# Ledger of designs, part 40: peptides against a protein of PDB entry 1ZZD

Target 1, 109 residues: chain A of PDB entry 1ZZD
Amino acid sequence: FQVVNPYLLRDLVDLGIWDEGMKQYLITQNGSIQGLPNVPQELKDLYKTVWEISQKTIINMAADRSVYIDQSHSLNLFLRAPTMGKLTSMHFYGWKKGLKTGMYYLRTQ

## One batch from the design tools (peptide)

Design b1_p30_2_s3 (made by RFdiffusion4, then SolubleMPNN; from b1_p30_2, 16 letters changed)
Fold by OpenDDE base, seed 5:
Structure b1_p30_2_s3 (fold): chain B 109 residues (1-109), chain A 30 residues (1-30)
Amino acid sequence: as target 1 above (109 residues)
Amino acid sequence: DEEKLKEMEKLIEENMDEEDDEEIYLKSLE
């Protein structure tokens, strides 16, 4: 079960390109619009899926938030195709960036 | 061994400085 981002839906409707075909495309692409030629680049940049953000960027964002969040919060990382080397790197990088709780849960999509 | 640890940290840092094709996201749970 997948829900389309309501803001993305709005923008696609405003562009006049929303239809059943577009809906099916988004479902098959896990919500990504990066491959659509009729979508402006600024919207592609805005509506990157969680899978389209680099792991380093995600960890940096988490580290930034961790300064202000409760110690009880746990970080969960999701990888589409993780390798052991990548997982190790992310773990240590997160530690260096000062994540409070570290990695709680990891899984693949 | 401290030297081995430092070497590992260096390698990890180098890996994180490089962008690859792995897709990742995070979720915070309370």
Scores: peptide ipSAE 0.015, ipTM 0.340, DockQ to the pose 0.226; fails the geometry check
Fold by OpenDDE base, seed 3:
Structure b1_p30_2_s3 (fold): chain B 109 residues (1-109), chain A 30 residues (1-30)
Amino acid sequence: as target 1 above (109 residues)
Amino acid sequence: DEEKLKEMEKLIEENMDEEDDEEIYLKSLE
């Protein structure tokens, strides 16, 4: 499973800068917000590793502003004994922590 | 929109098993 990172989307919406232009920009930049002049530095620091998100994920986020779960995303979460609920919950956690730290391996805290 | 997203986030957080210590591997398939 792959769950779209809702936090970045939420933050951009909260800033009131989510529009067609922003959507296209993120697609071309593979999710990077580092070059955006209208984004606070604190947010850039928080999402400094968002360039690792697939363009497909960005497209999906732009197409549907709700939570999206799809196995076709480039970044996938693997668990030894996954359940759908576990995958969903831990994936969101992984995205939150992973984007902050740039980690590819995560243990639940 | 935003409210629905926040609601979903809350549901996810509420359903997380805090006792789960399983290691998670994030893999890029691109």
Scores: peptide ipSAE 0.014, ipTM 0.284, DockQ to the pose 0.077; fails the geometry check
Fold by OpenDDE base, seed 1:
Structure b1_p30_2_s3 (fold): chain B 109 residues (1-109), chain A 30 residues (1-30)
Amino acid sequence: as target 1 above (109 residues)
Amino acid sequence: DEEKLKEMEKLIEENMDEEDDEEIYLKSLE
C-alpha cells in the first residue's frame, strides 16, 4: 500500500515536473522519488524518510491483522484532491473488503 | 491489537462513506 504524500505532490508541482508522466512514474515506483534526476536531493532525503516510515507502519498494521500484501501488483486510486484522512479511510476499506494486494492512492494536481 | 484495529477500520469506513462526495477512479497495476 502506498499513499502519495500531499506535500510531495505540492513540491513536485512547485518544481514544475508534475504531469501525467510523473504520475505514472510514481505509480510504478510506489511513490518513490529517489530515482528522479530532476528532484533536489534534499527533497529525496525528506520524503525517503517519510515514505519508509509510512510503509513500515502500514506493514506493521497489516501484520497485526494477519494480512499479507503483495505490493507488486497493487490497485491505484485516483482521487480529486483527496485528504490524507480520506486515503486512510479508503485503505482500511480496501482491507476490510479483503484486498489481497497493496493499494496505491494518488491525487491529481 | 487486532480487535482495536478492526474497530478503527470500521469507524474509518463509516466516516468515508459519509464524507465521500468525490468520484473515485481505480486502476490496477499490471
Scores: peptide ipSAE 0.015, ipTM 0.315, DockQ to the pose 0.083
Fold by OpenDDE base, seed 2:
Structure b1_p30_2_s3 (fold): chain B 109 residues (1-109), chain A 30 residues (1-30)
Amino acid sequence: as target 1 above (109 residues)
Amino acid sequence: DEEKLKEMEKLIEENMDEEDDEEIYLKSLE
């Protein structure tokens, strides 16, 4: 499962800003880093022309695949009658509830 | 880094298209 470009991920890790919050932000922003205030402009320019996955695609991928943060914890998220907005909110909710580590699954009931 | 998390939270909230008014169920496999 890949949410972001592997080279972008590397650069974010090198900057020391990769965390669960960053991951959730990228999910909501179609993988775009343009809105991040703590990212150098040079990096924004570099990835401005890079292909980005649509939000719908990212959400669908997250819904049908495991989102891996690490291998220490696992959590299942269940949503009734999900809409695109609800799925997005669920990602945020998971982050807000402290999913700083582990793995979570999106399930539709 | 609490400050970093709060920054990300703000960015996410500002970019949310819709809010979920339904209960989200969390089930830990632990």
Scores: peptide ipSAE 0.014, ipTM 0.299, DockQ to the pose 0.040

Design b1_p30_2_s4 (made by RFdiffusion4, then SolubleMPNN; from b1_p30_2, 14 letters changed)
Fold by OpenDDE base, seed 4:
Structure b1_p30_2_s4 (fold): chain B 109 residues (1-109), chain A 30 residues (1-30)
Amino acid sequence: as target 1 above (109 residues)
Amino acid sequence: EEEKLKELEELIEKYLEEEDDKDIVEKSLA
């Protein structure tokens, strides 16, 4: 059984925040928007009560298939007492800014 | 290469700081 929910995609497009970076982030988060700083709280609340679209659904509705481009970069980030929210935001932002490799070393100070 | 990575890390830190500032402002207005 696959849940079809095109509404989230529409809303993100209407907000003008839908792009390749957003798509890839959603894939990594299995469709969760709860940690995104640029998404209105109202939208987050809406999709708390309604089961968020699956990763598969997001991929299927996207114009392009998922792309993981290999780069020679590796990122080691050090943050002072990061919260889960900050970590999520950082991951999203880094991805949008060209971090296409796994953030496999995230360290706390 | 490492220099570019360092620049990216700094940009991420600045972004996170700006988001924190926004949260503070939002809380103060509530």
Scores: peptide ipSAE 0.018, ipTM 0.327, DockQ to the pose 0.029
Fold by OpenDDE base, seed 2:
Structure b1_p30_2_s4 (fold): chain B 109 residues (1-109), chain A 30 residues (1-30)
Amino acid sequence: as target 1 above (109 residues)
Amino acid sequence: EEEKLKELEELIEKYLEEEDDKDIVEKSLA
C-alpha cells in the first residue's frame, strides 16, 4: 500500500480535483500526475519522479502501445498515436466516470 | 454491458479531443 505524498494531496484538494476517482488513479499510477488535466505544469514538474520519467521513456520508444483494462472489452482509443499524456488522461477519466476496473497494464505491440 | 462500454469510450474520446484542443491553443499563444 502506497501512501500519497501529503503535499501532493493538499495541492490536489486546493485545485478541487480530489475525489475517489483521483485516489484510485494515484494508487494505480504510483502517484503520477503527469497526464492529468487541469493540473498546472509547475505542479507536474515539482512532483516528477524517476519512475515517471522511466515510464514515459518506455512509452515513447515503443513502436505500438496499448492499454489493457480488465473488463469484457479493452479500450482501443488512440492506439495508433498514443502519448503518455493521452493514456494517463484516459485512465483518470475512466476512473472519474466510474469504471469498475482500471488500466491493468501498458504493453507494447 | 458492451453497449455501456461503447458509450464510455465515446465520452473518453470527446474528453481527450478537448484536451488536445486546449494544448494547441496554449502552444499558439506562447
Scores: peptide ipSAE 0.018, ipTM 0.297, DockQ to the pose 0.043
Fold by OpenDDE base, seed 1:
Structure b1_p30_2_s4 (fold): chain B 109 residues (1-109), chain A 30 residues (1-30)
Amino acid sequence: as target 1 above (109 residues)
Amino acid sequence: EEEKLKELEELIEKYLEEEDDKDIVEKSLA
């Protein structure tokens, strides 16, 4: 399943441009805001960078399945009764926080 | 690795406890 980055969502809400149309757009674009004319370039750059880091991390984690599985199970056990919202937040927050360090960790491993 | 994971989990927990973030996510999923 695909969900919207919670930070991106907040930013779009704060900009007052979040609506059902925007939601559907993001779904079809795999979370990319690069094509949106009403989004500040600064935000595009920010989430582009996050996306790039995230993709590299995903690839690296997929290459080392044992590490990926171990981390996933640990995180899954941490949240005992997560809602869909919590799962979404956890996924993206963990990703966002882990990507900068996780990528370095994987490179140094 | 385990220590770093634990740190991340703590950060996630803190984040998930923020009501504002919860409200935003729930709104998007409605």
Scores: peptide ipSAE 0.018, ipTM 0.338, DockQ to the pose 0.032
Fold by OpenDDE base, seed 5:
Structure b1_p30_2_s4 (fold): chain B 109 residues (1-109), chain A 30 residues (1-30)
Amino acid sequence: as target 1 above (109 residues)
Amino acid sequence: EEEKLKELEELIEKYLEEEDDKDIVEKSLA
């Protein structure tokens, strides 16, 4: 089955940023592009999902969060006031730099 | 492995700080 919205795929290809890493990122983010720095804001607004809205609400309800990314050892970042965009950007950056693991756990610090 | 993870954490932290600075600049220009 198709995991990525075909129209989103087209737009990402047109931007020249589509690759296997991008595909895997979108899978782990349930289709979210909000954390991608190379995507114009108008496209982010267009492809905003119900999931992103709900996750933003959940994240904004609690501050002082610890983000754990599990590998052989846990990568732990502490964010006092995390946003959905911040968390997705962190995940994307970690993936691009070789951390081939999604977010493991998000909890209050 | 632990050393590698610490280096990556530092890189991610720097990236996030740069994004925060960018947001501040964008808000100032708006």
Scores: peptide ipSAE 0.017, ipTM 0.312, DockQ to the pose 0.046

## One batch from the design tools (peptide; made by RFdiffusion4, then SolubleMPNN)

Design b2_p8_3_s1 (from b2_p8_3, 4 letters changed)
Fold by OpenDDE base, seed 3:
Structure b2_p8_3_s1 (fold): chain B 109 residues (1-109), chain A 8 residues (1-8)
Amino acid sequence: as target 1 above (109 residues)
Amino acid sequence: DPPMLDLL
C-alpha cells in the first residue's frame, strides 16, 4: 500500500498544484514527481524516490562512514532495472572502496 | 570505474 509523504503534500499545496489529478498522478507514478513540469528542480531533488537516487552515491557514502564502524553495516542497494553489468559494477566498486558489505539486500522495482 | 557504474 501507499502512504503519502506529508512534507511533499505540504510543498505541493504551497505550490498551488495539489488537486485530485495530482493525487492520482502520484499514485500511478508511485510517488515520483520527476515528470512534473510545474515542480521546481530543488523539490524534485529533495523528493527523489529510492529508485531515482544514485546508488554510486550511496556506495560512496557507505565507504565514507565505514572508517567509523567497527564491524560492518547492512548496505542495501536499489535498482529499478537491474542488469548483470550493473550488478557486477556495483559489487566491484564497493569492493574497491573497501566495503566489508557491498550489498546486504538488493531491491528491484 | 567499472563500466556501467554511471548508470547507478
Scores: peptide ipSAE 0.044, ipTM 0.664, DockQ to the pose 0.457
Fold by OpenDDE base, seed 5:
Order: structure tokens, then C-alpha cells, then sequence
Structure b2_p8_3_s1 (fold): chain B 109 residues (1-109), chain A 8 residues (1-8)
């Protein structure tokens, strides 16, 4: 099920573009605003869905934090359309970055 | 190791 992000809702209201049509658009797009021409890029960057975030960046941030974590991350990775190449790259990259857990769960859309 | 791919 879908839950409205109250901060996104606020910002869309502040832009004056919140209405029933926008609500239905968000439902059909599973919360993505990337395709909206009347939304500033800054907001598009801020409100990326998990499927629109670079997992390499997620791995990098996990690696940066890892030195301060006693055990390991329950690091979940999100790929809309996983491939053998992507999965292999993610695993080896996480390994080379020193992650004890490179992928706790893989989520797919 | 396999080359890095786009992980977006």
C-alpha cells in the first residue's frame, strides 16, 4: 500500500500543484515525481524513491559508516530490474569496499 | 572481477 509523504505533500501544496489529479498521478507513478515538468529538480532530487537512488552511493555511504559500527549493517539494496551484471557488480563492489554485509536483502519492484 | 556497471 502507499503512504503519502507529508513533506512531499507540503511542498506540492506550496508549489500550488496539489489537486486530485496530482494525487492520482502519484498513485499511478508509485510516488515518483521525476516525470513532473512543473516540479523543480531540487525537489526531484530530494524526493527520489528507493528505485531512483544510486545503489553505488548507498554502498559508499555504508562503507563510510562501517568503521564506526561494531558488527555490521543490515544493508538492503533496491533494484527495479536486477540483472546478473548488476548483482555481480554490487557484490564485488561492496566486498572491495570492505563491507561485512554487502547485501542483507535485495528488494525488487 | 567483473567490471562495474551503472547501479542506479
Amino acid sequence: as target 1 above (109 residues)
Amino acid sequence: DPPMLDLL
Scores: peptide ipSAE 0.029, ipTM 0.596, DockQ to the pose 0.838
Fold by OpenDDE base, seed 2:
Structure b2_p8_3_s1 (fold): chain B 109 residues (1-109), chain A 8 residues (1-8)
Amino acid sequence: as target 1 above (109 residues)
Amino acid sequence: DPPMLDLL
């Protein structure tokens, strides 16, 4: 089920663009605001959905944390449109970064 | 880097 991010809601209200139409838009777009022309890029960057976040960055962050982890991360990766090339790239990159678990689950949209 | 890494 969908839950509104209260901070996103606040920021949209502060922009004066929150209304029933916006609510319905967010429902149909599964929470994505990337397509909204009247939202600043800063907010678009802040409120990326999991499908809009760089998984390379996620892997990098996991690698950075790994030195503080006894075993390994249950690192989940999210790809909207997986391909063999993307999967291969993720696996080899995670391996090269020294991750014990490069991908616990792959989520696809 | 793997060739498609920047697409992630």
Scores: peptide ipSAE 0.050, ipTM 0.686, DockQ to the pose 0.456
Fold by OpenDDE base, seed 4:
Structure b2_p8_3_s1 (fold): chain B 109 residues (1-109), chain A 8 residues (1-8)
Amino acid sequence: as target 1 above (109 residues)
Amino acid sequence: DPPMLDLL
């Protein structure tokens, strides 16, 4: 089910582009605003859906934080279209980066 | 880097 991001809603209202059409668009796009021509790139970068975020970056950030964590992250990874190659790459990369938990859950769309 | 890492 869909849940409104209140910050996204605010920003779309501030842009003056919030209406019923926009609402329906977001529903059909599962919350993605990447395809909207009237939204600044800054907002597109800010409001990426989980499927639009680089998982390599997620792994990097997890590795950076790991030195401050006693045990490990319950690191969830999100791939729209997982492949064995991607999974292998993620596992080895996470290992190389020193993650104790390279993938707690794999989520797919 | 492992192959396909850029696709993550």
Scores: peptide ipSAE 0.042, ipTM 0.648, DockQ to the pose 0.493

Design b2_p8_3_s2 (from b2_p8_3, 6 letters changed)
Fold by OpenDDE base, seed 4:
Structure b2_p8_3_s2 (fold): chain B 109 residues (1-109), chain A 8 residues (1-8)
Amino acid sequence: as target 1 above (109 residues)
Amino acid sequence: DPPMLPMD
């Protein structure tokens, strides 16, 4: 089942736009607020679903964090429409960035 | 070798 991000919920309430209609909208949109005209762009940039974030950026952030941990975290990648080309690209990019994680998890929508 | 990408 779907759960609304508690921080997103807070911000929507602070904006005064949270209601039953908004709740149903988020459910139908799988949590995406990108299509809402009454939400500031700042919040849209902040609250992206896993499907709306560049996985390359995720890999970059994981690589940056890896220097501070002894045991690497498992990296989860999310693709709407995975192709062999995309998978190969991410595979080699992760290697190029020097990620110590020996296993990447691929999630598909 | 680069790590493989397992799919759940």
Scores: peptide ipSAE 0.024, ipTM 0.436, DockQ to the pose 0.092
Fold by OpenDDE base, seed 3:
Structure b2_p8_3_s2 (fold): chain B 109 residues (1-109), chain A 8 residues (1-8)
Amino acid sequence: as target 1 above (109 residues)
Amino acid sequence: DPPMLPMD
């Protein structure tokens, strides 16, 4: 089931663009607001879905945290349209970054 | 390889 982010809802209401049409739009877009022309870029950046976040950045942040983790990090990665090339690249990149666990689970849209 | 799972 789908749940609307309450903070996103608040911000959309504050923008004065929340209505039934917007609700249906979010449902059909699985929560993505990237395609909305009347939403500031700042909010689009803030409310990125997991499919809109650079997984390279996620890996980088995990690598940065890894020095403070004794055992391992259960890092999960999200790719909307995975390819073998992308998967291979992500695995090797995580490995080169020194991650003990480069991919615990892979989620696809 | 880790399992591939669809979005919940």
Scores: peptide ipSAE 0.008, ipTM 0.423, DockQ to the pose 0.063
Fold by OpenDDE base, seed 2:
Structure b2_p8_3_s2 (fold): chain B 109 residues (1-109), chain A 8 residues (1-8)
Amino acid sequence: as target 1 above (109 residues)
Amino acid sequence: DPPMLPMD
């Protein structure tokens, strides 16, 4: 079940590039617009899928949020091709950033 | 609970 981000849809319509072909493209690309030449980079940066966002950034944001929450929160990490090296690096980076929990949900594509 | 990430 795939749903198009309503804000992305709006912006694509505003660009005048939304049509049935674009819809089918997004379906085949699992929502990614990174490969579209007629989309501004600003929008590409804004509408990155979970697989296109640096997980370091996700950890940074989680660390920032931890300042405002009392209890441990579940951190979801997404890796297309996880390796032990990557997992270890993420673990220690999270620790270094002072996350309240070292428990992570790891999802792979 | 989510699993713990492995360490080297």
Scores: peptide ipSAE 0.021, ipTM 0.423, DockQ to the pose 0.069
Fold by OpenDDE base, seed 5:
Structure b2_p8_3_s2 (fold): chain B 109 residues (1-109), chain A 8 residues (1-8)
Amino acid sequence: as target 1 above (109 residues)
Amino acid sequence: DPPMLPMD
């Protein structure tokens, strides 16, 4: 089920665009605000859903943290529409970055 | 190793 992010709600209220229509839009879009023309890009960047985040960036951050972890990350990756090429690239990129676990679970939408 | 492909 969906839960409203209280910070997103606050910001939408502050923008003066929160109403029942907006609520229904968010439900329909599974929480994505990327398609809203009246929302600043900085907020769109801030409130990306997991499906809208660069997994390469996630891998990079995991690699950066890895030096402080004794064993390994339970790193989960999220792809809306996975392809063989994309999966191969992600696996080898993670490997090349030195991750002991490049993908604990793959989540798809 | 397989070549890297676009991830986006």
Scores: peptide ipSAE 0.042, ipTM 0.562, DockQ to the pose 0.597

Design b2_p8_3_s3 (from b2_p8_3, 4 letters changed)
Fold by OpenDDE base, seed 4:
Structure b2_p8_3_s3 (fold): chain B 109 residues (1-109), chain A 8 residues (1-8)
Amino acid sequence: as target 1 above (109 residues)
Amino acid sequence: EPPMLDML
């Protein structure tokens, strides 16, 4: 099911591009605005879906935060199209970065 | 380290 991001909705309204067509577009694109030509890049960067976010960056940020966490992250990783190679790379990279939990859950689209 | 890291 789809849930509207109220901040995204606000920003699209502020841009004057919110209408029924936009709503249907977002539904068909599962919330992605990356393909919209009338949306500034700043907003595209801000409103990446989880499938559009670099998981390497997620691991990096988790590693940075880990020094302030007593136990470990319940770090969930999201891959649209997982492969054994990607999974192996993620596990080894997380290990190298010193994560206690490199992957709590793997989510796939 | 496996090379697929850049595709994450």
Scores: peptide ipSAE 0.041, ipTM 0.682, DockQ to the pose 0.537
Fold by OpenDDE base, seed 2:
Structure b2_p8_3_s3 (fold): chain B 109 residues (1-109), chain A 8 residues (1-8)
Amino acid sequence: as target 1 above (109 residues)
Amino acid sequence: EPPMLDML
């Protein structure tokens, strides 16, 4: 089920663009605001959905944390449109970064 | 780097 991000809701209200139409838009877009022309880029960057977040960055952050983790991370990766090339790149990059678990689950849209 | 890494 869908739940609105309360901070996103606040910011949209503060922008004066929250209404029933916006609500329905968010429902149909599964929470993505990337397509909204009246939203500043700063907010688009802040409120990326999981499908819009750089998985390279996720892997980097996991690698940075790994030195403080005893066993391993249950690192999940999310690809909107998976390809063999992307999967190969993710696996080898995670491996080269020294991750014990480069991908616990792969989620696809 | 793997060729598709920048697309992730």
Scores: peptide ipSAE 0.070, ipTM 0.733, DockQ to the pose 0.455
Fold by OpenDDE base, seed 5:
Structure b2_p8_3_s3 (fold): chain B 109 residues (1-109), chain A 8 residues (1-8)
Amino acid sequence: as target 1 above (109 residues)
Amino acid sequence: EPPMLDML
């Protein structure tokens, strides 16, 4: 279910674009602001939904942290539209990066 | 590995 991000709400209010229309837009877009023309790119980058975040970057960051972690991560990966190619690439990439757990759970939209 | 990393 949807939960309001109070920081996003604050920033939208500060931009002067928060109203009922914006609220309904966010509901229909499942919290994504990427399609809003009146929102700065900086905020779009900041408030990416999990479906808009590069999973390669997530794997990279997990690999960077892994040397400091006993055992391994419960690393969850998120793909809006998974394909065999994407999944295979993610698994092999995580493996080659040395992750003990390349994907604990896969979440799909 | 398959060349799909740029899609992630």
Scores: peptide ipSAE 0.042, ipTM 0.697, DockQ to the pose 0.522
Fold by OpenDDE base, seed 3:
Structure b2_p8_3_s3 (fold): chain B 109 residues (1-109), chain A 8 residues (1-8)
Amino acid sequence: as target 1 above (109 residues)
Amino acid sequence: EPPMLDML
């Protein structure tokens, strides 16, 4: 099921673009606002869905934090359309970055 | 870097 992000709702209302059509659009797009032409890029960057976030960046941030984590990091990765090439790249990249756990769970859309 | 990493 879907839940509304109250901050996104507020910002869309503040933009004056919230209506029934927008509501239905968000439902069909699973919360993505990336395709909306009347939304500032700053808000698009802020309200990325998990499928729109760079997993490379996620791995980088995990690696940066790892030096301060005693045990291991339950790092989860999200790919809209996984391929063997992408999976291999993620695993080796995480390994080369020194992650003890490169992928705890893999989620796909 | 691995070839597919930029697509992540």
Scores: peptide ipSAE 0.063, ipTM 0.729, DockQ to the pose 0.467

Design b2_p8_3_s4 (from b2_p8_3, 5 letters changed)
Fold by OpenDDE base, seed 2:
Structure b2_p8_3_s4 (fold): chain B 109 residues (1-109), chain A 8 residues (1-8)
Amino acid sequence: as target 1 above (109 residues)
Amino acid sequence: DPPMLDML
């Protein structure tokens, strides 16, 4: 089910663009604001959905944390449109970064 | 880097 991010709601209200139409838009777009022309890029960057976040960055962050983890990180990766090339790239990159678990679960949209 | 890494 969908839950509104209260900070996103606040920021949309502060922009004066929150209304019933916006609510319905967010429902249909599964929370994505990337397509909204009246939202500044800073907010679009802040409120990326999991499908809009660079998984390379996620892998990098996991690698950075790995030195503080005894076993391994249950790292989940999210790809909207997985391909064999993307999967191969993620696996090899995670391996190269020294991750014990390069991908615990792969989520696809 | 793997060829499609920047697409992630």
Scores: peptide ipSAE 0.041, ipTM 0.674, DockQ to the pose 0.462
Fold by OpenDDE base, seed 3:
Structure b2_p8_3_s4 (fold): chain B 109 residues (1-109), chain A 8 residues (1-8)
Amino acid sequence: as target 1 above (109 residues)
Amino acid sequence: DPPMLDML
């Protein structure tokens, strides 16, 4: 089931673009606002769904944190359309970055 | 970087 992000709702109301049509749009788009022409890019960047976030950045952030973690952390990766090439790239990149856990779970859309 | 890393 879907749950509305109250902060997103607030910002859409503040923009004056919240209505029944917008509600139905968000439901059909699984919360993505990237396709909305009347939403500022700043808000699009802020309200990225997990499928719209760079997993390379996630890996980089994990690597940056790793030096402060004794054991390891359960890094989860999200790919909308996984391919063997993408998976291989992620695994080798995480490995080269020194991650003990490059991928705990893989989620796909 | 691996070839398809830019797609992540």
Scores: peptide ipSAE 0.041, ipTM 0.677, DockQ to the pose 0.454
Fold by OpenDDE base, seed 4:
Parts: structure tokens; sequence; C-alpha cells
Structure b2_p8_3_s4 (fold): chain B 109 residues (1-109), chain A 8 residues (1-8)
């Protein structure tokens, strides 16, 4: 089910582009605003859906934080279209980066 | 880097 991001809602209202059409658009796009021509790139970057975020970056950030964590992250990875190649790459990359838990859950769309 | 890493 869909849940409104209150910050996104605020920003769309501030832009003056929030209406019923926008609401329906977001529903059909599962919350993605990447395709909206009237939204600044800054907001598009800010409001990426989980499927639009680089998982390599997620792994990098997890590795950076790992030195401050006693055990390990419950690191969840999200791939829209997983392949064996991608999974293998993620596992080896996470290992290379020193993650104790490279993938707690894999989520797919 | 492992192959396909840029696709993650």
Amino acid sequence: as target 1 above (109 residues)
Amino acid sequence: DPPMLDML
C-alpha cells in the first residue's frame, strides 16, 4: 500500500504542483517523482525511492559506518531486477569493504 | 571491482 511522505507532500505543495492529478501520478508511479518535469533536480535527488538508490552507495555508506558499530548492520539491499551477477557482485563487494553483514535481506520489486 | 558493480 502507499504511504504519503509528509516532507515530499510539503515540498510539492510549496512548489504549487500538488493536486489530485499529482496524487494519482504518485500512486501510479509508486512514489517516484523522477519523471516529473516540473520538479527541480534537487528534489528528485532527495526523494529517490528505494529502487532508485545505488546499492553500491548503500554498501559504501554502511562500510563507512561499520567502524562505529559493535556488531553489524542489518543491511537490507534493494534491487528492482536482481541477477546472479548482481548478487555475486554485491556479496564480494560487501566482503571487500569489510562488512560483517553484506546482505541481511534482499528486497526485490 | 567485481563485474556489474556499476549496476548496483
Scores: peptide ipSAE 0.039, ipTM 0.626, DockQ to the pose 0.501
Fold by OpenDDE base, seed 5:
Structure b2_p8_3_s4 (fold): chain B 109 residues (1-109), chain A 8 residues (1-8)
Amino acid sequence: as target 1 above (109 residues)
Amino acid sequence: DPPMLDML
């Protein structure tokens, strides 16, 4: 199910583009605002859905934190359309970055 | 590295 991000709602209201049509758009797009021409790129970057976030960046940030974690991350990775190539790349990249857990769960859309 | 790292 979908839950409204109150910060996104606020920003859309502040832009003056919040209405019933926008609400329905967000529902149909599963919360993505990337396709909206009247939304600044700054907000698009801020309100990326998990499916729009670079998983390489997620792995990098996990690796950066790992030295301060006693055990390991329950690192979840998100791929809208997983492929063998993507999965292999993610696993080996995480391994090379020294992650004890490169992928706790894989989530797909 | 395995291919397709740039797609992550």
Scores: peptide ipSAE 0.042, ipTM 0.655, DockQ to the pose 0.509

